# Peptides against a protein of PDB entry 5OK6: the designs that were tried, part 53

Target 1, 215 residues: chain A of PDB entry 5OK6
Amino acid sequence: ELPGLDSQWRQIENGESGRERPLRAGESWFLVEKHWYKQWEAYVQGGDQDSSTFPGCINNATLFQDEINWRLKEGLVEGEDYVLLPAAAWHYLVSWYGLEHGQPPIERKVIELPNIQKVEVYPVELLLVRHNDLGKSHTVQFSHTDSIGLVLRTARERFLVEPQEDTRLWAKNSEGSLDRLYDTHITVLDAALETGQLIIMETRKKDGTWPSAQL

## One batch from the design tools (peptide; made by RFdiffusion4, then SolubleMPNN)

Design b2_p14_5_s3 (from b2_p14_5, 4 letters changed)
Fold by OpenDDE base, seed 4:
Parts: sequence; C-alpha cells; structure tokens
Structure b2_p14_5_s3 (fold): chain B 215 residues (1-215), chain A 14 residues (1-14)
Amino acid sequence: as target 1 above (215 residues)
Amino acid sequence: DPWLEAFTGINDTV
C-alpha cells in the first residue's frame, strides 16, 4: 500500500533513511534513474495521489549498457543520470512502486577513501589470468579500497592455487607492458588499476624460479 | 608463446 504523499517525501528525502543522510562505510546504497526519481518527486509534491504524474514502476533501464550482465553505462553522473538512496529508502520505493520486471537493483557500497566517504558506483573489474593461459580470464570486481593482496588471494582462489605455491601479480599497462605489483599492501586505487585491465598471476616454478625470470 | 610476448615488455618500475 502506498503511504501518503507527504509521508513518502519525508521518508525518502528527510527521514532517517533519507537521501541526504551521511554516508557510512560498508552501507548499501542504490541507484535510481534520475527521470523516474524526478517524476516521483513531482508526484509526491503534487499532493494528488490520483495525479497523472504517478511515476509507475522503477525503471533503471537507461542506466544499463546491457541486459545480460547488467553493467552500468560508463560516465554516469550522480544527480544527472541517477540518484543514490540508502538501502531503506530504496526498499521503500520498490515496495511502493515496484521495480521493472527482471531488472536487478543497482546496489553499491559506501567505501572509505582518505578523508571521504563515497558510494562506489564503479568498482574495478579486473581480468585475472594465469601467466601460462592468458586466454582464460576470470572477471572479478574489486573495490578501489581493496588491497593488491586481496586481488592476489582472489586470483589464487579462482585458479585453485595450492597454499604452498608462490604467486605474484603483474598488471598489463596501457602501453602494453607489464608492471609488477610488488607491494601487496597498497590498494587497487593506489595501484591505479582500471576496469578491464589484465592482471596476470605468475606462479613460481617447482625449481624455485619464476617464469618471467627466464624471459 | 603469448606469455613470452607479454614479458618482452616487462617494466620493473612499479
């Protein structure tokens, strides 16, 4: 059941779950397509529940580049293309208006960067490969705040590397060369890793030599 | 060898 229009407005904009509430690290926020949100605003501000301004079902279709993996279009801008809502606010809107059939919610996490909280709308998708099989990639999403160590551990897990096997990472740079990721304590952001970047996991040979050292 | 090709451009700088 739809609550009163004023109640909707208060809950979404000014409530404890309001759109403008402070970000908290680890919280989930959701993207809502801007035009839909503006239509909703007009509806609830109009004071007539029977108004022709009824926004209908939430539809984020224009935010997606595809309906297969539901990736966001590149270059979307908060306030222009979408609005960010706290989880509670999102769930209220979905409960009131519904979400377009088959369309997944666009959930994102608040991350803590130096001196700022941010909803990470675009996590980094890395292509993880093994040095000896560059054609078989695992695409894995990482936060910019994730450590290279986590990337390495994730790669090891995905490739079923045994604990006794030593591994290290290389990143293919924009020039086509390979940069070794020596420091596993730095973040994905610090390493300037980007979506679509190839990350090569090198496994140490049984003889104790590295494949790359023989090249 | 795709691996060999990739490593021809190794940068030890990072």
Scores: peptide ipSAE 0.039, ipTM 0.691, DockQ to the pose 0.603; fails the geometry check
Fold by OpenDDE base, seed 1:
Structure b2_p14_5_s3 (fold): chain B 215 residues (1-215), chain A 14 residues (1-14)
Amino acid sequence: as target 1 above (215 residues)
Amino acid sequence: DPWLEAFTGINDTV
């Protein structure tokens, strides 16, 4: 059963716990397609539970570019294409109206940037490869706030590198050349890494030399 | 990039 219209509005739009609540790093927020949300607003603000304005189940289909991996379309804009809701508000709406059959929730995390929190709608997908086999990639998602050190550790894990093996990263830049990622403490954002970018893990040889030193 | 192509051809000593 649906709560009263005023109760729905207060629960979702409440400045303390609703859509307007402060962002906190690490919290989950969810995307809702804008037209659905506007229809819901019209319904609950209308003061009449008339079925003519009833929004139906949440349908985020227009936000997805595919229904296999459920990737978002590029270039979506908050307030135009979608609304962000905190986890509690999202779960209430799903409980009241349902979610379109088969669609996953679009969950995103709040990240901490210098002097601002934001919901990271588009994390970075990197193509991780080994120096000796660029044709076998692992696509891995990272936050812009993740360190290069985490990217390296993740690459080591994916390629089953032994703890005693020494490794380092290269990034293919926009000019087509390779840049060494020397500082492992900077973030993906600081390194200006982008989705689809090739990241090469180089493994040190047993003789103590690097493969790239012979190029 | 010739360097990238050459890098792919490096034998791993692992």
Scores: peptide ipSAE 0.049, ipTM 0.735, DockQ to the pose 0.091
Fold by OpenDDE base, seed 3:
Structure b2_p14_5_s3 (fold): chain B 215 residues (1-215), chain A 14 residues (1-14)
Amino acid sequence: as target 1 above (215 residues)
Amino acid sequence: DPWLEAFTGINDTV
């Protein structure tokens, strides 16, 4: 059963767990397609539960580029294409109206940037490869706030590198050249890494030399 | 990328 319209509005918009509440790092927020949300607003503000403004099930279809991997379209803008709701508000709306059959929720995390908390709608997808097998890639998602050290550890894990083997990273930049990622303490954001960027893991030879030193 | 070409070339010879 649907709550009263005023109760819905207060819970989603003005509650402690409403749309306008402060962001907290590590929390989950959810995307809702903007037209659906506006239809819901009109419905609850109209004061008539039997009105023609009933929004129906949440349908985020227009936000997805595909229904196989459920990837978001590029270039979506908050307030224009979607709204962000905290987990509690999202779960209320889903319980009241349902989610379109087969669609996954669009869950994203709040991250801490230098000056602000933000919901990270687009994490960075990196193409991880080994120096000796550039044809075999692992696509892995990282937060902009993840360290280069985490990228390196993840690459080592995906390629089953033994603990005693030394490795380092190179990034192919937008100009097509390779930049060595020397500092493992900086973030993905600090290194200006972008989605689709090739990251090469170089493994040190048993003789103590690096393959790239022979170039 | 000359570096990538050289790097792959080294890897192919080993």
Scores: peptide ipSAE 0.044, ipTM 0.699, DockQ to the pose 0.089
Fold by OpenDDE base, seed 2:
Structure b2_p14_5_s3 (fold): chain B 215 residues (1-215), chain A 14 residues (1-14)
Amino acid sequence: as target 1 above (215 residues)
Amino acid sequence: DPWLEAFTGINDTV
């Protein structure tokens, strides 16, 4: 049942689960298309539940670049294109107004950066390949806060590398050259890895030599 | 060899 308009406003804007509450690392937040949210604001501020300002179902269609993979458009800006809501607030709005049929929620995680918590709207999608089979890629999503060590472990797992096999990573840079990812303790952000970037896992030879050392 | 081609521009500066 739809709560009173003042109750809706308090719950979404000023509640313990409101839009303005502090971000906490690991929490889920959701994107709401800005125009819908503004329409909702107008509706609840208008004080008439029977008004023509009723926002209808949540529809984030304009935020998606496709309806197949439900990828976000690039370059979306908080406060301009969308509003971020904590999980509880999102679920309230969905329960009150519904979500467009077949449209998935846009869930994102709060990450902790050195100086700030942020909702990571655009995680990094890396193309993982083996040095000896560059044509077979695995696309894997990572947080900017994930370590290169995690990327390496993930690559090892995806390619079913045996524990005794030694591996290392290379990143193809914008110039087409390969940069070795020496430090596995730095983050994806620190390594400046980007979506669509090719990451090559090199496996050490049985003779103890690296394939790249022979080049 | 695609591997050889890829590694012609190895940069160790990371």
Scores: peptide ipSAE 0.038, ipTM 0.693, DockQ to the pose 0.601

Design b2_p14_5_s4 (from b2_p14_5, 6 letters changed)
Fold by OpenDDE base, seed 2:
Structure b2_p14_5_s4 (fold): chain B 215 residues (1-215), chain A 14 residues (1-14)
Amino acid sequence: as target 1 above (215 residues)
Amino acid sequence: PPWHSHFTGANDTE
């Protein structure tokens, strides 16, 4: 059942639990398509629940590039294409208006960057491969705040690398050369890793030599 | 392997 219009506005827009609340690292926020949200604003501000301004169900279709993988379009801008709502506000809107049938929520996490907290709308998708089989990739999503150590552990897990096997990472750069990711404590952001970038896991040979060192 | 042609010869001084 829909609450009163003033109650809806207060619940979604209040500075403590609504849209304007402070970001907190690790919390979930949700994207809402801007036109729908503006229609909702007009509806609740109009003061007439029976008005033609009723927004209908939430429909984020315009934010998706495909309805198969439900990937976001590239280059979406907060405040222009979408608004961000904290989980509580999102769940209220979904409860009141519904979400378009079959459409997934667009959930994102707040990350902590050196000088700012931000909702990470676009996590980094890396193409993980083994040095000996570049044709078999695993696409894995990482936060910009994830360490290279996590990327390495994830690669080891995906490729079922035994604990006793020694491994290291290389990133294919824009020039097509391979840069070794020496420091595993730096972040994906610090390493300037980008979506679609090829990350090669090299496995040390049983003789203690690296495949790359024999070139 | 094809990846070998892409290594910049940074001396892996361990």
Scores: peptide ipSAE 0.023, ipTM 0.639, DockQ to the pose 0.352
Fold by OpenDDE base, seed 5:
Structure b2_p14_5_s4 (fold): chain B 215 residues (1-215), chain A 14 residues (1-14)
Amino acid sequence: as target 1 above (215 residues)
Amino acid sequence: PPWHSHFTGANDTE
């Protein structure tokens, strides 16, 4: 059963647990399509539960570029295309109105950047490859706050690299050259890595030489 | 492959 309209508004829009609450690193937030959310606002502000302004089920279809991988469209803007709700508020709306059949929730994490907390709507998708097979990529998502060390570990895991094998990373730069990622302690953001960027894992040869040193 | 000539740290022995 739907709670009273004023109770819905207070539950979703309050500054302590609702849409206006402070962001906290590691917490989950959810995207809601803006037109649906505005329809909901109009409904609850109208004061008539039987109003024709009833928003119906949450439908985020316009935010997705595909219904196979459920990837977001590029270039979506907060406040224009979607609103962000904390997990509790999202779950209330879903319980009250439902979510369109077959659509997954659009869950995202709060990340901590040096001077700001934000919901990371677009994690970085890197194309991980081996130096000896550039045509076989693994697309992996990383946070901008993840370390290059995590990218390296993830690449080793995806390529089933044995613990005794030594590996290092290269990034393909905007000029098409390969820059070595020397510092594994910096973040994906600090390394200026971008979605779709090719990251090459080089494996050291059994003779102790690097493949790149023979060029 | 063309990518071979583009390693900036080719001589890095670390």
Scores: peptide ipSAE 0.022, ipTM 0.643, DockQ to the pose 0.257
Fold by OpenDDE base, seed 1:
Structure b2_p14_5_s4 (fold): chain B 215 residues (1-215), chain A 14 residues (1-14)
Amino acid sequence: as target 1 above (215 residues)
Amino acid sequence: PPWHSHFTGANDTE
């Protein structure tokens, strides 16, 4: 059953778990399509539960570029295309109105950047490959706040690299050259890695030489 | 491999 309109408004907008609550790193937030949210605002502010302004179920279809992998469209803007709700507020709205059948929630994490928290709407999708087989990529999602060390560990895991094998990363730059990722402690953001970027894992030879050094 | 010619810092050690 739907709660009273004033109760809905207070819970979503002005509650301790409302839209305006402080961001906290690691917490989940959810995207809601802006037109739906504005329709909901109009409905709950109108004071008539039987009004023609009833928003219906949440439908984020316009935010997706595909309905297979449920990837977001590029260039979506907060406050124009969507609003961000904390997990509790999202779950209330879904409980009250439902979510379009078969459509997944658009869950995102709060990340900590220098002097600011933000919801990471667009994590980085990297194309991980081995130096000896560039045609076999693993697409893996990373946070901008993830370390290059995590990217390397993830690549090692995906390629089933044995613990005794030594490995390093290269990034293909915009000029088509390969830049070595020397510092594994910097973030994906600090390394300026972007979605669709090719990351090459080089494995050291048994003779102790690197494949790239034998050119 | 053809891409080897595009390495920057290929000879650097970790």
Scores: peptide ipSAE 0.023, ipTM 0.649, DockQ to the pose 0.299
Fold by OpenDDE base, seed 4:
Structure b2_p14_5_s4 (fold): chain B 215 residues (1-215), chain A 14 residues (1-14)
Amino acid sequence: as target 1 above (215 residues)
Amino acid sequence: PPWHSHFTGANDTE
């Protein structure tokens, strides 16, 4: 059952789990399409539950570039295209109005950057490949705060690399050259890795030589 | 392999 309009407003905007609450690293936030949210605001502010301003089901269709992978469109802007809600607020809205059939929630994590917390709306999608089979990529999402070491471990796992096999990463840069990712302790952000970037996992040969050193 | 031509950092034999 839908709560009273004032109660809805308080829970979503002004509650301890409201839209304006402080971000906390590791928490989940959800995107809501801006026009729907504005219609909801108008509905709950209007004071008439029978108003023609009833927002209906949450529909984030305009935020997606595809309905297969449910990828977000590039260049979406908070406050223009969507609003961010804490998990509790999102779940309230979904419970009250529903979510469009078949649409996944757009869940994102709060990340800690050196001087700011942000909801990471666009995690970095890397194309992981092996040096000997560049045509077989695994697309994997990483946080900007994830270490290169995590990228390497993830690549090893995806390619079923045995623990005794030695591996290292290369990133294909914008010039088409390969940059060695030497430091595994830096973040994806520090390494300036971008969505769609090719990351090559090189495996050391049994003779102790690297494939790249034999060029 | 085609990827060989793109190594700019090949000097690191370590």
Scores: peptide ipSAE 0.022, ipTM 0.648, DockQ to the pose 0.362

Design b2_p14_6_s1 (from b2_p14_6, 7 letters changed)
Fold by OpenDDE base, seed 4:
Structure b2_p14_6_s1 (fold): chain B 215 residues (1-215), chain A 14 residues (1-14)
Amino acid sequence: as target 1 above (215 residues)
Amino acid sequence: LSDLQRTFSELREP
């Protein structure tokens, strides 16, 4: 059952647990398409529950670039294309109005950057490959705050690298050359890695030489 | 991708 309009407004927009509450690292937030949200605002502010301004089910279709992987369109802007809601508020809206059938929620995590918390709307999708088989990629999502060490561990896991095998990473840069990721303690952000970037895992040969040393 | 793939493909261990 739908709560009263004032109760809906307070639950979603209150400063303690609503849309305006402080961000906390690791928490989940959800995207809501802006036009739907504005329609909801108009509905609950109108004071008439039977108003023709009823927003209907949440539909984020315009935020997606595809219905296969449910990837977001590039260049979406908070406040223009979508609003961010904390998990509790999102779940209330979904409970009250529903979500478009077959459409997944757009869940994102709060990340801690050096001077600010942000909802990471666009985490980095890296193309992980082995040096000896560039045609077989694993697309893996990483936070900008994830370490290069995590990227390396993830690559090792995806390619079933044995613990005794030594590996290192290279990133294909914008010039088409390879930059070695020497420091595994820096973040994806620090390394300036971008979505769609090819990350090559090089495995050390049994003779102790690196394949790249022959280049 | 072709040149890089070729470069690393040449690094294939026999």
Scores: peptide ipSAE 0.039, ipTM 0.707, DockQ to the pose 0.120
Fold by OpenDDE base, seed 3:
Structure b2_p14_6_s1 (fold): chain B 215 residues (1-215), chain A 14 residues (1-14)
Amino acid sequence: as target 1 above (215 residues)
Amino acid sequence: LSDLQRTFSELREP
């Protein structure tokens, strides 16, 4: 059932639990296409539930670059292309108006950076491979705040590495050379890892030598 | 050449 227009406005736009609420690290927020949101605003502010300004179901189609992987277009700007809603507000809108058939929600996390909280709209997509088989890759998303240690653990899991096997990471840099990721405690951001970057997991040999020691 | 040597060589080639 659709609530009254004033109730909708208060639930979505109020400063306590709505669009303007403070960001908190680890919380989920959702993207809503700007034009749809503006149409909704006009509808609820108009005061007539039977008006021609009814927004219909949420449609984020213009935010996606493809309908296969549901990746966002690059360069989207908050307030211009989309608005951000906290999970509660998003779920209200979806319950009231629905989401376009087949479209996934665009869920993102609030991250804590040194001097700011932000919704991480563009997490880092890394291409994980093994040192001995570049043809078998796994694309995995990471937060800029995730540690290199998490990247390594994730790579080990994806490649089914046994617990007794020792592994380490290399990153292919923009110059095409390979940089060893020595410090596993730094973040993806600190390591300056970027979307599409190749990350190589090297596995130690049974004789205790590293394959790369022969390079 | 080990698989790694080949892999690293291929990756370093411009």
Scores: peptide ipSAE 0.041, ipTM 0.717, DockQ to the pose 0.264
Fold by OpenDDE base, seed 5:
Structure b2_p14_6_s1 (fold): chain B 215 residues (1-215), chain A 14 residues (1-14)
Amino acid sequence: as target 1 above (215 residues)
Amino acid sequence: LSDLQRTFSELREP
């Protein structure tokens, strides 16, 4: 049975544990389609549990670009297309109203940027390849706050590079040329890496030479 | 970098 309407509102909308609570890095937040959420607000504010304003199950279908990979549409805006709820609030709503059949939750992480915490709605998807086989790519998702070092380690893992093998990264830039990612301590954001960008892992030869140095 | 680009382009489309 649904909790009382006032109790629902207090659990979801409060500033300490609900929608308005402070963001904390590493925590999970969830997207809720804006129209559904507004319908829910109207329902609980109406004071009648039998009202025609009952929102039904949560349905985020309009936020997805596809039902295969469940990727978000590009250019969605908080407060216009969706609202963000902390995990506890999301789970309450799902428990009370359900989620549309077969539809996954839209979970995102809070990241720490230099001067602000933000829910990272759009992580970066990079195309990882080896220098000697550019036709075989691994698409991997990274946070903007992830280091280039993590990108390199991830590439090494995906391509089964042994620990003793030296590797380095190149990024294909917007002009179609290659930029070497020298500093592995900077972030994906600092390196201005973008979704769909090709990242080439170069492996040092056994003779100690780099493929790119012998052109 | 131009030479590198050429080399990698050749590797992509042999």
Scores: peptide ipSAE 0.049, ipTM 0.724, DockQ to the pose 0.112
Fold by OpenDDE base, seed 1:
Structure b2_p14_6_s1 (fold): chain B 215 residues (1-215), chain A 14 residues (1-14)
Amino acid sequence: as target 1 above (215 residues)
Amino acid sequence: LSDLQRTFSELREP
């Protein structure tokens, strides 16, 4: 059952727990398609629950590029294409209006950048491969704030590398060359890694030599 | 292809 219109507005727009609440690193926020949200605003501000301005169920279809992997379209802009809501507000709206059948929520995390928090709408999808099998890739999502060390650990895990095996990473750059990721303490952002970028894990040989050094 | 890319491609297992 829908709560009163004023109650809905206060719950979703409340500065303490609503849309305007401070961002906190690690918290989940959700995307809502802008036109739906504006329709909801008009509905709850109208003061008539029987108004023709009833927004219906949440439908984020226009934000997705596909309904198979549920990837977001590129280049979406906050305030123009979507609104961000904290988890509590999102769950209230879903409970009141429902979500389009079969459509997943668009959940994103707050990340900490120097002197600012933001919702990371577009995490980085990297293509992880081994140096000796470039045709077999694992696509893995990373935050821009994740370390290169985490990328390396993740690659090792995905390829079942034994603890005693030494590995290192290379990134294919925009010029088509390979750049070695020497510093594992810098972030994905600092390394300027981008979605779709090929990351090659090189494994050291038993003789102590690196495959890349045997040119 | 960089020399490195060529090397890795040549090291690709079938």
Scores: peptide ipSAE 0.058, ipTM 0.751, DockQ to the pose 0.107

Design b2_p14_6_s2 (from b2_p14_6, 9 letters changed)
Fold by OpenDDE base, seed 3:
Structure b2_p14_6_s2 (fold): chain B 215 residues (1-215), chain A 14 residues (1-14)
Amino acid sequence: as target 1 above (215 residues)
Amino acid sequence: LTQLQQEFSELRLP
């Protein structure tokens, strides 16, 4: 059975444990499609459980660009397209109303940026390639807070690079030129890397020379 | 020439 309407409102929208509670780094939050959420608000504010305003199952279909990989549409805006809920509130709503059959939850992590916490709705998807085989890419997701060093380590792992092999990264910029990622301690955010950006891993030759230096 | 070398030859290096 559904809880009382006032109880639902308090559990989901109170400032202490609900939608407006403070963000904490590393916590999981969930996206809820805005129209569904507004209908839920109208339902619980109406005071009649038998009302025609019953929201039904949570359906985030309009937030997805595809039902294969369940990727979010680009350019979604908080408060316009979706609402963010902490894990507890999300689980309450799912338990009360259900989630559309076969549809995965849209779980995102709180990240810590300089002087602010934010739910990272759009992690960065990078296209990793090797300098000698640009046609074979690995798409890998990174947080904006991940280091370039992690990107490099991930690239080495995906391409099965041996520990004794020396590697470095290049990023293809918006102008189409290649920028070398010298500092591996800066973040993906600091390097201004974006989703869909090509990252080239260069491997040092056995003679100690770099392929890029022979130009 | 590696594909990277071909691209570098056509691209402005920083």
Scores: peptide ipSAE 0.033, ipTM 0.713, DockQ to the pose 0.547
Fold by OpenDDE base, seed 2:
Formats: structure tokens, C-alpha cells, sequence
Structure b2_p14_6_s2 (fold): chain B 215 residues (1-215), chain A 14 residues (1-14)
């Protein structure tokens, strides 16, 4: 059952569960397509629950590139293309209006950047490869706040590297050259890694030499 | 391919 229009407005826009609440690192927020949200606003502000302004079920179709992988379109802008809602508000709207059948929620996490909390709408998708087989890639998603150490550990895990094997990372830069990722404590953001970037895991030889040292 | 990439590619050979 739909609550009263004023109650809906207050619950979604205001309070601890409202759209305007402060961001907290690690919390989940959800994207709502802007047109739907504006229609909802018009509906609840109109004062007539039986009005022609009823928004219907939430439909984020226009935010997706496709209905197979449910990846977001690139270049979406908050306030223009979508609205961000905290989990509680999102769940209220879904309970009241429903979500388009088969369409997944667009859940994103709040991350803590050096100066601000932000909902990370676009995590970084890296292509992980081994130095000796550049044609076999694992695509893995990382937060901008994840460390290079995590990227390395993830690469080791994906490639089933034994604990005794020593490994290091290289990133292919925009010029096509390889930059070694020396510091594993810096973040993906600090390393300026981008979606689609090739990350090469080099494995140390049994003789203690690195393959790349023979250059 | 960068020199490094070329070497890595060559190292694929047994």
C-alpha cells in the first residue's frame, strides 16, 4: 500500500534515510533514472494520489548499455541522468512502486577519497594478464580506493600463483609503454589506473631474475 | 609493442 503523498516526500527527501542525508563510506546507494524520479516528485507534490502523474514502476533502462551485462552507460551525470538514493529510500520506492521486471538495482558504494565521500558510480575495470600470456585476460573490477596491493593479490589469485612465487605489476600506459607499479600501498586512483587498462603480472624466474630484466 | 612487451612475448616461447 502506498503511504500518503506527504509521507512519501518526507521519507525519500528528508531524514536519516533521505536523499539529502550525508554520505558515509561503505554504505550502499542506488541510482534512480532522473525522469522517473521527477515524475514521482510531480506525483507526490501534486496532492492527488489518483492523478495522471503516477510514475509507475521504477525503470532504469535508459541508464544501461544493455540488458545482458547491465553495465551503465558511460558519462552519466548525477542530477541530469540519475538521482542517488540511500538504501532505505531506494527500498521504500521499490516497495511502493516496484522495479521493472528483470531489471537489477543499480547499487553503488560510498568511497572515501582524500577530501570527500563520494558514491562510486564507475569503479575501475582492469584487464589482468600474465607476462607470458598477454592474450589471456581476467577482467576485474576495483574501487579507485583499492590499493595496488589488492590488485596484485587479486591477480595472483585469479592466475593461481603459488605462495612461493614472487610477482609484480606493470600497467600499460596511454602511450603504449609499460609503467611498473612499484608502490603497492598507493590506490588505483593514485596510480591513475583507468577502466580497460591492461595490467601485466610478471612472475619472477626460479633463478631469482625477472623476465623483464633481460631487456 | 614496447620493448618490454616484445620481451614478454618472446618469453612465451618454451
Amino acid sequence: as target 1 above (215 residues)
Amino acid sequence: LTQLQQEFSELRLP
Scores: peptide ipSAE 0.032, ipTM 0.700, DockQ to the pose 0.111
Fold by OpenDDE base, seed 1:
Structure b2_p14_6_s2 (fold): chain B 215 residues (1-215), chain A 14 residues (1-14)
Amino acid sequence: as target 1 above (215 residues)
Amino acid sequence: LTQLQQEFSELRLP
């Protein structure tokens, strides 16, 4: 059974725990398709629970590229295409109205930038490969705030690199050239890495030479 | 490095 309309509004829009609450790094927020949310607002503000403005179940179909991988469409804009809700508010709405059958929730994390927190709607998907086997890629998602060191560690793990093996990363740039990622302490954002970018892990030879130095 | 760059420049993303 649905709570009272005023109670719904206060719960979802309340500045302490609702839509307008402060962002906190590491917390989960959820995307809600804007048209649905506006319909919900109209419903709860109308004061008539039996109104024809009832929003129905949450349906985020228009936000997805496909129903197989459930990837978001590119170029979605907050306040135009979707609204962001904190986890508690999202779970309330789902419990009250339901979520369209088969659709996953669109969960995103708050990230910390130097002077601001934001919900990272589009994490970076990198294509990880080994220098000697370019045909075998691992697509891995990273935050813009993740370090290049984490990308390297992740690549080593995915390719089962032994601890004693020395490795380094290269990024294919927009010109098709390879840029070496020297500083492992900078972030994915600082390195200007983008979704779909090829990242090559080079493994040092047993003789102490790098494969790239012989090319 | 040049050869490696050439090889990678010809790579198409899957």
Scores: peptide ipSAE 0.031, ipTM 0.690, DockQ to the pose 0.116
Fold by OpenDDE base, seed 5:
Structure b2_p14_6_s2 (fold): chain B 215 residues (1-215), chain A 14 residues (1-14)
Amino acid sequence: as target 1 above (215 residues)
Amino acid sequence: LTQLQQEFSELRLP
């Protein structure tokens, strides 16, 4: 049975644990399609549980670009296309109304940027390749706050590089040239890496020379 | 040119 309409409103819209609560780094938030959420607001504010404004199941279909990988459409805007709810509020709504059959929840993490906390709706998808096999890529998602060191470690893991092997990264820039990622302590954001960008892992030869140094 | 040299050349390494 659904909770009372006033109880639903207080549970979801409060500033301490609901939609307006402070963002905390590492916490999960969920996207809810804007039209559904507005219909829910109208329903609970109307005071009639039998109202024709009943929102039905949560349906985020319009936020997805595909139903295979469940990727979000590009350019979605908070407050226009979707609202963000903390995990507790999301789970309440799902328990009360359900989620459309087959749709996954749209879970995102709060990240800490230099001057602000933000729900990272669009993490960076990088194409990782080896210098000697550019035709085989691994697409991996990274946070803008992840270090280049993490990108390197992830590449090493995906390509089964042994701990004793020395590796370094190159990024293919918009001009088609390769920029070496020297500083592994900077973030993906600081390195200005973008979704779809090719990242090349170079492995040092057994003779101690780098493949790129012989050019 | 080795395949590697060709690949790097095509990628215009600095």
Scores: peptide ipSAE 0.027, ipTM 0.683, DockQ to the pose 0.395

